# Peptides against a protein of PDB entry 3HTU, part 8

Target 1, 75 residues: chain A of PDB entry 3HTU
Amino acid sequence: RRPEEWGKLIYQWVSRSGQNNSVFTLYELTNGEDTEDEEFHGLDEATLLRALQALQQEHKAEIITVSDGRGVKFF

## One batch from the design tools (peptide; aimed at target 1 V23)

Design b1_p12_8_s2 (made by RFdiffusion4, then SolubleMPNN; from b1_p12_8, 7 letters changed)
Fold by OpenDDE base, seed 4:
Structure b1_p12_8_s2 (fold): chain B 75 residues (1-75), chain A 12 residues (1-12)
Amino acid sequence: as target 1 above (75 residues)
Amino acid sequence: SLLDKAKKKAEE
């Protein structure tokens, strides 16, 4: 899958599960309990970041980068 | 952490 395709799957989960406007660490998205049954669970962080960047271009997410880590807010 | 603060601010 391309990063854009992963982004689509991730956002579909966000929308269907009612997680819009929620904030996640990147770790929570791919390793958290809430996504254990999702195809993107276990996705490598590099690919995840590219997927989220694609969503950010569509104004569906905002990546938060600070010295102590990274997160993402979905819209 | 800074990330926690960012999460809190982003949720407001």
Scores: peptide ipSAE 0.129, ipTM 0.719, DockQ to the pose 0.480
OpenDDE base, seeds 1, 2, 3, 5: peptide ipSAE 0.123, 0.124, 0.119, 0.127; ipTM 0.719, 0.716, 0.720, 0.725

Design b1_p12_8_s3 (made by RFdiffusion4, then SolubleMPNN; from b1_p12_8, 7 letters changed)
Fold by OpenDDE base, seed 5:
Structure b1_p12_8_s3 (fold): chain B 75 residues (1-75), chain A 12 residues (1-12)
Amino acid sequence: as target 1 above (75 residues)
Amino acid sequence: SLLEEIKKKAEE
């Protein structure tokens, strides 16, 4: 899958999952309990980041960088 | 935590 294809899958999950909040660490998206049944669970962080960057270009996500790591906010 | 820091920044 291309990064943008992964992005589509991730955003589809975000849209349908009814999460309490739309902010995640990158680790949570690929290794967390909430995504255990998703195809993108276990996705390497580098590919994940590229997928999220594709979503960011579409204004569907914002990658957040802090001193001790990265996360994402979905819109 | 990382998540808390991200959430704080997301609120800005």
Scores: peptide ipSAE 0.459, ipTM 0.884, DockQ to the pose 0.880
OpenDDE base, seeds 1, 2, 3, 4: peptide ipSAE 0.447, 0.457, 0.438, 0.446; ipTM 0.880, 0.883, 0.879, 0.879

Design b1_p12_8_s4 (made by RFdiffusion4, then SolubleMPNN; from b1_p12_8, 7 letters changed)
Fold by OpenDDE base, seed 5:
Structure b1_p12_8_s4 (fold): chain B 75 residues (1-75), chain A 12 residues (1-12)
Amino acid sequence: as target 1 above (75 residues)
Amino acid sequence: SLLEKIKKKAEE
């Protein structure tokens, strides 16, 4: 899958999952309990980042960088 | 935690 294809899958999950909040660490997106049944679970962080960057270009996500890591906010 | 830091920044 291309990064943008992964992005589509991720955003589809975000849209349908009814999450309490739309802010995640990158780790919990691919390794957390909430995504255990998703195709993108276990996705390497580098590919994940590219997928999220594709979503960011579409204004569907914002990658958040802090001193000790990264996360994402979905819109 | 990292998550809390991210959430705080997301609010900005």
Scores: peptide ipSAE 0.541, ipTM 0.905, DockQ to the pose 0.881
OpenDDE base, seeds 1, 2, 3, 4: peptide ipSAE 0.533, 0.540, 0.527, 0.530; ipTM 0.903, 0.905, 0.902, 0.902

## One batch from the design tools (peptide; aimed at target 1 V23 Y27 N31 E33)

Design b2_p13_1 (made by RFdiffusion4)
Pose (drawn by RFdiffusion4):
Structure b2_p13_1 (pose): chain A 75 residues (1-75), chain P 13 residues (1-13)
Amino acid sequence: as target 1 above (75 residues)
Amino acid sequence: ELEESEELKEKLE
């Protein structure tokens, strides 16, 4: 599955829950306790990073760099 | 790894 297909799914989960301006760690998206039964749970951080970069090009997300890791804000 | 992610979440906020 390509980066942008994960990007669409990631974006849909964020939009439907009312988290349209929420900030997430990349870890929590693929390994957190809220996304356990989500389809993207267990996705590697490299593919997740690319899916997020595709969303950023669509102005649907902003990747945040915080020293020892990565996060993301969705719009 | 989970505790590191929780600390990172606090820094992000």

Design b2_p13_1_s1 (made by RFdiffusion4, then SolubleMPNN; from b2_p13_1, 8 letters changed)
Fold by OpenDDE base, seed 2:
Structure b2_p13_1_s1 (fold): chain B 75 residues (1-75), chain A 13 residues (1-13)
Amino acid sequence: as target 1 above (75 residues)
Amino acid sequence: MKEKAKELLKKLL
């Protein structure tokens, strides 16, 4: 899958899961308990980042970068 | 407000 395709899958999960909080660390998205059954669980961070960047271009996500790591907010 | 708090929390993790 292309990064854009991964982004689509991730966003579909976010939008359909009914979660009230749509803020995640990158680690939570691919290694967290909430995504254990998703295709993108275990996705490498480099590909994940590119997927999220694609979503960011569509104004569907905002990547948060701090000294200690990265997270993402979905819209 | 809760969303802002959650975002801050994630930054602290």
Scores: peptide ipSAE 0.207, ipTM 0.748, DockQ to the pose 0.128
OpenDDE base, seeds 1, 3, 4, 5: peptide ipSAE 0.199, 0.200, 0.201, 0.200; ipTM 0.759, 0.758, 0.763, 0.764

Design b2_p13_1_s2 (made by RFdiffusion4, then SolubleMPNN; from b2_p13_1, 8 letters changed)
Fold by OpenDDE base, seed 1:
Structure b2_p13_1_s2 (fold): chain B 75 residues (1-75), chain A 13 residues (1-13)
Amino acid sequence: as target 1 above (75 residues)
Amino acid sequence: KREEAEKLMKELK
């Protein structure tokens, strides 16, 4: 799958699952219990980042990169 | 990891 395709799957999950908190660490998305049954579970972080960057271009997500952590906020 | 997410959320404010 292309990064954009992964991004679509991830965003579909975010929207469909109705998460109360739209902020996730990158690790939570691919290694968390909440996504254990999702196709993108186990996805390498590098590919995940590219997927999220694609979503960011569509203003559907904002990647948070600070010295003490990394995550993403979905819109 | 959720704790980190919460911290990140605060930094977005």
Scores: peptide ipSAE 0.109, ipTM 0.709, DockQ to the pose 0.251
OpenDDE base, seeds 2, 3, 4, 5: peptide ipSAE 0.082, 0.104, 0.080, 0.104; ipTM 0.688, 0.706, 0.687, 0.722

Design b2_p13_1_s3 (made by RFdiffusion4, then SolubleMPNN; from b2_p13_1, 7 letters changed)
Fold by OpenDDE base, seed 5:
Structure b2_p13_1_s3 (fold): chain B 75 residues (1-75), chain A 13 residues (1-13)
Amino acid sequence: as target 1 above (75 residues)
Amino acid sequence: KKEKAKELMEKLL
């Protein structure tokens, strides 16, 4: 899958899962219990970042980087 | 990288 294809899958999950909190750490998305049954579970962080960057370009997400962590906010 | 989303949000405040 291309990064944008992964992005689509991730965003579809965010949308259909009805998550109250739209902010995730990158780790939670690929290693969290909430996504264990998703195709993108276990996705390497490098590919995840590219996927999220694709979503960010579409204004569907914003990648968050703080001194000791990275996450994403979905819109 | 096992930080929770809530903790991340708190760091943004």
Scores: peptide ipSAE 0.160, ipTM 0.750, DockQ to the pose 0.453
OpenDDE base, seeds 1, 2, 3, 4: peptide ipSAE 0.160, 0.136, 0.157, 0.138; ipTM 0.747, 0.715, 0.746, 0.716

Design b2_p13_1_s4 (made by RFdiffusion4, then SolubleMPNN; from b2_p13_1, 7 letters changed)
Fold by OpenDDE base, seed 3:
Structure b2_p13_1_s4 (fold): chain B 75 residues (1-75), chain A 13 residues (1-13)
Amino acid sequence: as target 1 above (75 residues)
Amino acid sequence: KREKAEELMKKLL
């Protein structure tokens, strides 16, 4: 899958699951309990970042990079 | 870690 295709799958999950806050660490998205049954579970970080960047261009996500960690907020 | 996600959320505000 291309990054934008992964982004679509991730955003579909976010939309359908109705998460509170819609804020995740990158680790939670690919290694967390909540996504164990999703196709993107176990996705490498580099591909994940490209997927999220694609969503960010569509104003569907904002990647959060701070000194003490990284995450993403979905819209 | 959910706690870390919460911290990130606060930094967005």
Scores: peptide ipSAE 0.172, ipTM 0.751, DockQ to the pose 0.288
OpenDDE base, seeds 1, 2, 4, 5: peptide ipSAE 0.134, 0.145, 0.138, 0.137; ipTM 0.724, 0.727, 0.737, 0.729

Design b2_p13_2 (made by RFdiffusion4)
Pose (drawn by RFdiffusion4):
Structure b2_p13_2 (pose): chain A 75 residues (1-75), chain P 13 residues (1-13)
Amino acid sequence: as target 1 above (75 residues)
Amino acid sequence: DLEERLKEAKEKN
């Protein structure tokens, strides 16, 4: 599955729950306790990063760099 | 705060 297809799924989960301006760590998205029964749970950070970059190009997400890791804000 | 959440989530798992 390509980066942008994960991107669409990631974006849909965020939009439907009312988290349209929420900030997430990349780890919590693929490994957190809120996304356990989500389809993207277990996705590697490299593919997730690319899916997020595709969303950023669509102005749907902003990747945040915080020293020892990565996060993201959705719009 | 975001870095602390990441560290805590990793330690928990």

Design b2_p13_2_s1 (made by RFdiffusion4, then SolubleMPNN; from b2_p13_2, 10 letters changed)
Fold by OpenDDE base, seed 5:
Structure b2_p13_2_s1 (fold): chain B 75 residues (1-75), chain A 13 residues (1-13)
Amino acid sequence: as target 1 above (75 residues)
Amino acid sequence: SLQKRREELLKRR
């Protein structure tokens, strides 16, 4: 899958689960309990970042990068 | 905790 395709799957889950406007750590998206049944569970962080960057270009997400961890907010 | 981490990220936006 292309990063954009992963982004679509991730955003679909966010939307279906009612997690819009929620903040996630990057780790919990791919390794957390809430996404265990999703295809993107276990996705490597590098690919995850590219997927989220694609969503960010579409104004569907904002990647939060700080020195003490990273996360993402979905819109 | 995970919740604490989320809150800290939110505050840093």
Scores: peptide ipSAE 0.464, ipTM 0.865, DockQ to the pose 0.146
OpenDDE base, seeds 1, 2, 3, 4: peptide ipSAE 0.427, 0.380, 0.408, 0.415; ipTM 0.857, 0.841, 0.852, 0.854; seed 2 fails the geometry check

Design b2_p13_2_s2 (made by RFdiffusion4, then SolubleMPNN; from b2_p13_2, 8 letters changed)
Fold by OpenDDE base, seed 5:
Structure b2_p13_2_s2 (fold): chain B 75 residues (1-75), chain A 13 residues (1-13)
Amino acid sequence: as target 1 above (75 residues)
Amino acid sequence: SLQQRREELRKKN
């Protein structure tokens, strides 16, 4: 899958699960309990980042950087 | 904790 395709899957999950406007760490998106049944669970962070960047270009997400890691907010 | 991390991210956003 291309990054944008992963982004689509991730965003679909966010929307279906009512997680819009929620904040996630990058780790919990792919390794957390809430996404264990999703195809993108276990996705490497590099690919995840590219997927989220694709969503960011569409104004569907915002990657957040803090002193201790990164996260993302979905719109 | 995860909650603390989320809170930090929320504040930064």
Scores: peptide ipSAE 0.500, ipTM 0.873, DockQ to the pose 0.145
OpenDDE base, seeds 1, 2, 3, 4: peptide ipSAE 0.490, 0.488, 0.488, 0.476; ipTM 0.869, 0.869, 0.869, 0.867

Design b2_p13_2_s3 (made by RFdiffusion4, then SolubleMPNN; from b2_p13_2, 6 letters changed)
Fold by OpenDDE base, seed 5:
Structure b2_p13_2_s3 (fold): chain B 75 residues (1-75), chain A 13 residues (1-13)
Amino acid sequence: as target 1 above (75 residues)
Amino acid sequence: DLEKRKRELLAKN
């Protein structure tokens, strides 16, 4: 899958699960319990980042960087 | 701590 396709899958999950306006760490999104059954679970962080960047271009997400790592807010 | 990290992310956002 292309990063844009992963982004679509991720955002579909966000929307369906009511996670809009929620914040995730990048690790939580792909390795956390809440996404264990999703196709994007286990996705490498590099590909995840590209997927989220695609969503960010569509104003569906914002990647956030703090001293202890990165996360994402979905809209 | 996951919640602490998320709070930091929210504060930054």
Scores: peptide ipSAE 0.399, ipTM 0.841, DockQ to the pose 0.174
OpenDDE base, seeds 1, 2, 3, 4: peptide ipSAE 0.386, 0.388, 0.380, 0.377; ipTM 0.833, 0.835, 0.832, 0.832

Design b2_p13_2_s4 (made by RFdiffusion4, then SolubleMPNN; from b2_p13_2, 6 letters changed)
Fold by OpenDDE base, seed 5:
Structure b2_p13_2_s4 (fold): chain B 75 residues (1-75), chain A 13 residues (1-13)
Amino acid sequence: as target 1 above (75 residues)
Amino acid sequence: SLEERRRELLEKR
């Protein structure tokens, strides 16, 4: 899958699970309990970042990069 | 905790 395709899957989960406007750590998206049944569970962080960057270009997400960890907010 | 990490991310935006 292309990063954009992963982004679509991730955003679909966010939407259908009612997680819009929620903040996630990058780790919990791919390794957390809430996404264990999703296809993107276990996705490597590099690919995840590219997927989220694609969503960010569409104004569907904002990647939060700080010195003490990273996360993402979905819109 | 995860909750604390989420709050920290929000506070640092």
Scores: peptide ipSAE 0.476, ipTM 0.861, DockQ to the pose 0.147
OpenDDE base, seeds 1, 2, 3, 4: peptide ipSAE 0.461, 0.465, 0.465, 0.456; ipTM 0.856, 0.858, 0.857, 0.854

Design b2_p13_3 (made by RFdiffusion4)
Pose (drawn by RFdiffusion4):
Structure b2_p13_3 (pose): chain A 75 residues (1-75), chain P 13 residues (1-13)
Amino acid sequence: as target 1 above (75 residues)
Amino acid sequence: EKEEDRELKEKLL
């Protein structure tokens, strides 16, 4: 599955729960306790990062760099 | 690993 297909799925999960301006760690998206039964749970951080970059090009997400890791804000 | 992610989440907010 390509980066942007994960990106659509990631975006849909965020939009439907009312988290449209929420901030997430990349870890929590693929390994957190809220996303355990989500389809993207277990996705590697490299592919996730690319899916997020595709969303950023669509102005649907902003990747945040915080020293020892990565996060993201969705719009 | 979960503890590091909680600390990272606090820095983000």

Design b2_p13_3_s1 (made by RFdiffusion4, then SolubleMPNN; from b2_p13_3, 5 letters changed)
Fold by OpenDDE base, seed 5:
Structure b2_p13_3_s1 (fold): chain B 75 residues (1-75), chain A 13 residues (1-13)
Amino acid sequence: as target 1 above (75 residues)
Amino acid sequence: KKKKVEELKEKLL
């Protein structure tokens, strides 16, 4: 899958699960319990980041960077 | 890593 396709899957999960306006760490999205059954579980962080960047271009997400790591807020 | 995730998440808020 292309990053944009992953982004679509991720956002679909966010929307369906009612996680809009929620903040996730990148690790939480791909390694957390809440996404264990999702296709994007286990996705490498590099690909995840590209997927989220695609969503960010669509104003559907905002990638947040702090000293200790990165996260994302979905809209 | 769950504890670390929570710690980081707090910083993201």
Scores: peptide ipSAE 0.369, ipTM 0.834, DockQ to the pose 0.728
OpenDDE base, seeds 1, 2, 3, 4: peptide ipSAE 0.322, 0.351, 0.314, 0.345; ipTM 0.815, 0.826, 0.812, 0.825

Design b2_p13_3_s2 (made by RFdiffusion4, then SolubleMPNN; from b2_p13_3, 7 letters changed)
Fold by OpenDDE base, seed 3:
Structure b2_p13_3_s2 (fold): chain B 75 residues (1-75), chain A 13 residues (1-13)
Amino acid sequence: as target 1 above (75 residues)
Amino acid sequence: MKKKVEELMKKLL
């Protein structure tokens, strides 16, 4: 899958589960219990970041970068 | 080790 395709799947999950306007760490998206049944569970963080960057271009997400971690807010 | 949203949010304060 391309990063944009992963982004689509991730955002579909966000919207279906009613978690728009929510904040996640990148770790929670791919390693958390809430996403265990999703295709993107276990996705490598580098590919996840590219997927989220695609969503950010569409104004559907905002990536949060701090000194020792990353997160994302979905809209 | 779980990396929680709370840890990220603390860094934004």
Scores: peptide ipSAE 0.130, ipTM 0.724, DockQ to the pose 0.471
OpenDDE base, seeds 1, 2, 4, 5: peptide ipSAE 0.117, 0.125, 0.123, 0.113; ipTM 0.715, 0.723, 0.720, 0.712; seed 4 fails the geometry check

Design b2_p13_3_s3 (made by RFdiffusion4, then SolubleMPNN; from b2_p13_3, 7 letters changed)
Fold by OpenDDE base, seed 3:
Structure b2_p13_3_s3 (fold): chain B 75 residues (1-75), chain A 13 residues (1-13)
Amino acid sequence: as target 1 above (75 residues)
Amino acid sequence: MKEKVKELMKKML
């Protein structure tokens, strides 16, 4: 899958689960309990980041970088 | 640790 395709799947999950305007760490998206049944569970962080960057270009997400790690807010 | 990072991120937005 292309990064944009992963981004689509991730955003579909965010939308249908009613978690827009929510903040996640990158770890929670691929390793958390809330996404265990999703196709993107277990996705490597590098590919996840590229997917989120695609969503960011569409103003559907904002990647957050702090000294302690990275996360994302969905819109 | 993850929860603290998450709270910090929320405050930055």
Scores: peptide ipSAE 0.324, ipTM 0.829, DockQ to the pose 0.251
OpenDDE base, seeds 1, 2, 4, 5: peptide ipSAE 0.300, 0.302, 0.304, 0.313; ipTM 0.821, 0.823, 0.824, 0.828

Design b2_p13_3_s4 (made by RFdiffusion4, then SolubleMPNN; from b2_p13_3, 7 letters changed)
Fold by OpenDDE base, seed 2:
Structure b2_p13_3_s4 (fold): chain B 75 residues (1-75), chain A 13 residues (1-13)
Amino acid sequence: as target 1 above (75 residues)
Amino acid sequence: RREEVERLMEELL
């Protein structure tokens, strides 16, 4: 899958599960309990970042980068 | 990981 396609799957989960306006660490999205049954569970972080960047371009997400961690807020 | 999420949320404020 292309990053944009992964982004679509991730955002579909966010919307369907009522997680809009929620904040996640990148680790939680691909390794957390809440996404264990999702196709993007286990996705490598590099591909995840590209997927989230695609969503960010559409104003559906905001990637948070701080000195000690990374996360994302979904809209 | 919850503490990290909370820190990230604080950065958005």
Scores: peptide ipSAE 0.133, ipTM 0.713, DockQ to the pose 0.275
OpenDDE base, seeds 1, 3, 4, 5: peptide ipSAE 0.113, 0.108, 0.115, 0.125; ipTM 0.694, 0.713, 0.697, 0.705

Design b2_p13_4 (made by RFdiffusion4)
Pose (drawn by RFdiffusion4):
Structure b2_p13_4 (pose): chain A 75 residues (1-75), chain P 13 residues (1-13)
Amino acid sequence: as target 1 above (75 residues)
Amino acid sequence: EEEELKERLEHWH
């Protein structure tokens, strides 16, 4: 599955829960306790990072760099 | 937000 297909799925989960301006770590998206039964749970950080970059190009997400890791804000 | 992200990353790892 390509980066942008994950990106659509990631974006849909965020939009439907009312988290449209929420900040997430990349880890908690693929490994967190809220996304356990989500389809993207277990996705590697590299593919996730690319899916997020595709969303950023669509102005749907902003990747945040915080020293020892990565996060993201959705719009 | 950056500080909260650091704390959440530490919490998860």

Design b2_p13_4_s1 (made by RFdiffusion4, then SolubleMPNN; from b2_p13_4, 7 letters changed)
Fold by OpenDDE base, seed 4:
Structure b2_p13_4_s1 (fold): chain B 75 residues (1-75), chain A 13 residues (1-13)
Amino acid sequence: as target 1 above (75 residues)
Amino acid sequence: VEKELQERLKKLK
């Protein structure tokens, strides 16, 4: 899958899961309990980042970088 | 938003 295709899958999960939180760390998206059954679980961080960057271009996500790590907010 | 992320990071560490 291309990064944008991964982005689509991730965003679909966010939209359908009914998650009350819109902010995630990059780690919990691919390694967390809530996504264990998703195809993108276990996705390498580099590919994840590219996927999220694709969503960011569509104004569906904002990648956040702080001193302690990175995360994303979905819109 | 950054503050919220920092809180999430704390919980995961």
Scores: peptide ipSAE 0.420, ipTM 0.856, DockQ to the pose 0.619
OpenDDE base, seeds 1, 2, 3, 5: peptide ipSAE 0.330, 0.413, 0.402, 0.413; ipTM 0.832, 0.853, 0.851, 0.854; seed 1 fails the geometry check

Design b2_p13_4_s2 (made by RFdiffusion4, then SolubleMPNN; from b2_p13_4, 8 letters changed)
Fold by OpenDDE base, seed 2:
Structure b2_p13_4_s2 (fold): chain B 75 residues (1-75), chain A 13 residues (1-13)
Amino acid sequence: as target 1 above (75 residues)
Amino acid sequence: VKKELEERLKKLK
């Protein structure tokens, strides 16, 4: 899959899951309990980042970097 | 937004 294809899958999950939390750490997106059954679970962080960057270009996500790690907010 | 992430990181620790 291309990064934008991964991005689509991730955003679809975010949109349809009905979760109140729209901010995620990068780790919990691919390694967390909530995504264990998703195709993107276990995705390497480099590919994840590229996927999220594709979503960011569409204004569907914002990648956030803080001292303790990285995350993303979905819109 | 950064504060939200920081709180999320804190919660997951």
Scores: peptide ipSAE 0.441, ipTM 0.862, DockQ to the pose 0.491
OpenDDE base, seeds 1, 3, 4, 5: peptide ipSAE 0.420, 0.426, 0.429, 0.425; ipTM 0.856, 0.858, 0.859, 0.857

Design b2_p13_4_s3 (made by RFdiffusion4, then SolubleMPNN; from b2_p13_4, 8 letters changed)
Fold by OpenDDE base, seed 1:
Structure b2_p13_4_s3 (fold): chain B 75 residues (1-75), chain A 13 residues (1-13)
Amino acid sequence: as target 1 above (75 residues)
Amino acid sequence: VKEELEKRLKELK
């Protein structure tokens, strides 16, 4: 799958599960318990980041970078 | 570490 395709799957999960306006660390999106049943669980962080960047271009997400690490806010 | 990041991220939400 292309990053954009992963982004689509991720956002579909966000929408279906009512996680809009929620904040996640990059790790918990792919390694957390909440996404264990999702196709994107276990996705490498590099590809995840590209997927989220695609969503960000569509104004569906915002990648948050702080000194402690990175996360994402979905809209 | 993860909890600290989550805290910071949620504060920025």
Scores: peptide ipSAE 0.152, ipTM 0.698, DockQ to the pose 0.173
OpenDDE base, seeds 2, 3, 4, 5: peptide ipSAE 0.147, 0.145, 0.148, 0.145; ipTM 0.693, 0.692, 0.693, 0.694

Design b2_p13_4_s4 (made by RFdiffusion4, then SolubleMPNN; from b2_p13_4, 9 letters changed)
Fold by OpenDDE base, seed 5:
Structure b2_p13_4_s4 (fold): chain B 75 residues (1-75), chain A 13 residues (1-13)
Amino acid sequence: as target 1 above (75 residues)
Amino acid sequence: VKEELQKRIKELT
């Protein structure tokens, strides 16, 4: 899958699960319990980041960077 | 570490 396709899957999960306006660490999205059954579980962080960047271009997400790591807020 | 990171990220939003 292309990053944009992963982004679509991730956002679909966000929407379906009612996680809009929620904040996640990148780790939570791909390694967390809440996404264990999702296709994007276990996705490498590099690909995840590209997927989220695609969503960010669509104003559906905002990637947040702190000294300790990165997260994302979905809209 | 995860909880702390999440807290810090959420505090920025």
Scores: peptide ipSAE 0.256, ipTM 0.779, DockQ to the pose 0.172
OpenDDE base, seeds 1, 2, 3, 4: peptide ipSAE 0.245, 0.252, 0.245, 0.253; ipTM 0.774, 0.775, 0.774, 0.776

Design b2_p13_5 (made by RFdiffusion4)
Pose (drawn by RFdiffusion4):
Structure b2_p13_5 (pose): chain A 75 residues (1-75), chain P 13 residues (1-13)
Amino acid sequence: as target 1 above (75 residues)
Amino acid sequence: KKEREEELRTLLD
């Protein structure tokens, strides 16, 4: 599955829950306790990063760099 | 695993 297909799914989950301005770690998206039964749970951080970059190009997400890791804000 | 998630969340906040 390509980066942008994951991106669409990731974006849909964020939008439907009312987290349209929420900030997430990349880890908690693929490994966190809120996304356990989500389809993207277990996705590797490299593919996730690319899916997020596709969303950023669509102005749907902003990747945040915080020293020892990565996060993201959704719009 | 949960401690690691809390660490990353604290850094991000």

Design b2_p13_5_s1 (made by RFdiffusion4, then SolubleMPNN; from b2_p13_5, 6 letters changed)
Fold by OpenDDE base, seed 3:
Structure b2_p13_5_s1 (fold): chain B 75 residues (1-75), chain A 13 residues (1-13)
Amino acid sequence: as target 1 above (75 residues)
Amino acid sequence: KKEELEKLRKQLE
């Protein structure tokens, strides 16, 4: 799958999930319990980052890179 | 990763 395709799958999950918080660490998104049944679970960080960057271009996500870690906020 | 997540959330508030 291309990064844009992964981004679509990830965003579809975010949109359909009943979560009240749209902030995730990158690790939580692909290794967390909440995404165990998703196709993108276990996705390598490099590919994940490219997928999120595609979503960011569409203003659907914001990648957060700070000295104490990395995460993403979905809109 | 809970601590890291909380730190990220705080920065976005």
Scores: peptide ipSAE 0.192, ipTM 0.753, DockQ to the pose 0.206
OpenDDE base, seeds 1, 2, 4, 5: peptide ipSAE 0.188, 0.146, 0.185, 0.185; ipTM 0.752, 0.715, 0.749, 0.748

Design b2_p13_5_s3 (made by RFdiffusion4, then SolubleMPNN; from b2_p13_5, 6 letters changed)
Fold by OpenDDE base, seed 3:
Structure b2_p13_5_s3 (fold): chain B 75 residues (1-75), chain A 13 residues (1-13)
Amino acid sequence: as target 1 above (75 residues)
Amino acid sequence: DKERLEKLREQLE
């Protein structure tokens, strides 16, 4: 899958799931319990970042990169 | 900006 395709799958999950918080660490997005049944579970971080960058270009996400970690906010 | 990112970081799980 291309990064854009992964981004689509991720955002579909975000949109369809009843999450009360749209902010995730990158780790919990692909390794957390909440996404265990999703196709993108276990996705490598490099591919994940490219997928999220694609979503960011569409203003559907914002990648948060700080000294103590990385995360993403979905819109 | 940096301030915005800090506020967003505070929301990280």
Scores: peptide ipSAE 0.135, ipTM 0.697, DockQ to the pose 0.066
OpenDDE base, seeds 1, 2, 4, 5: peptide ipSAE 0.131, 0.121, 0.127, 0.127; ipTM 0.688, 0.679, 0.692, 0.683

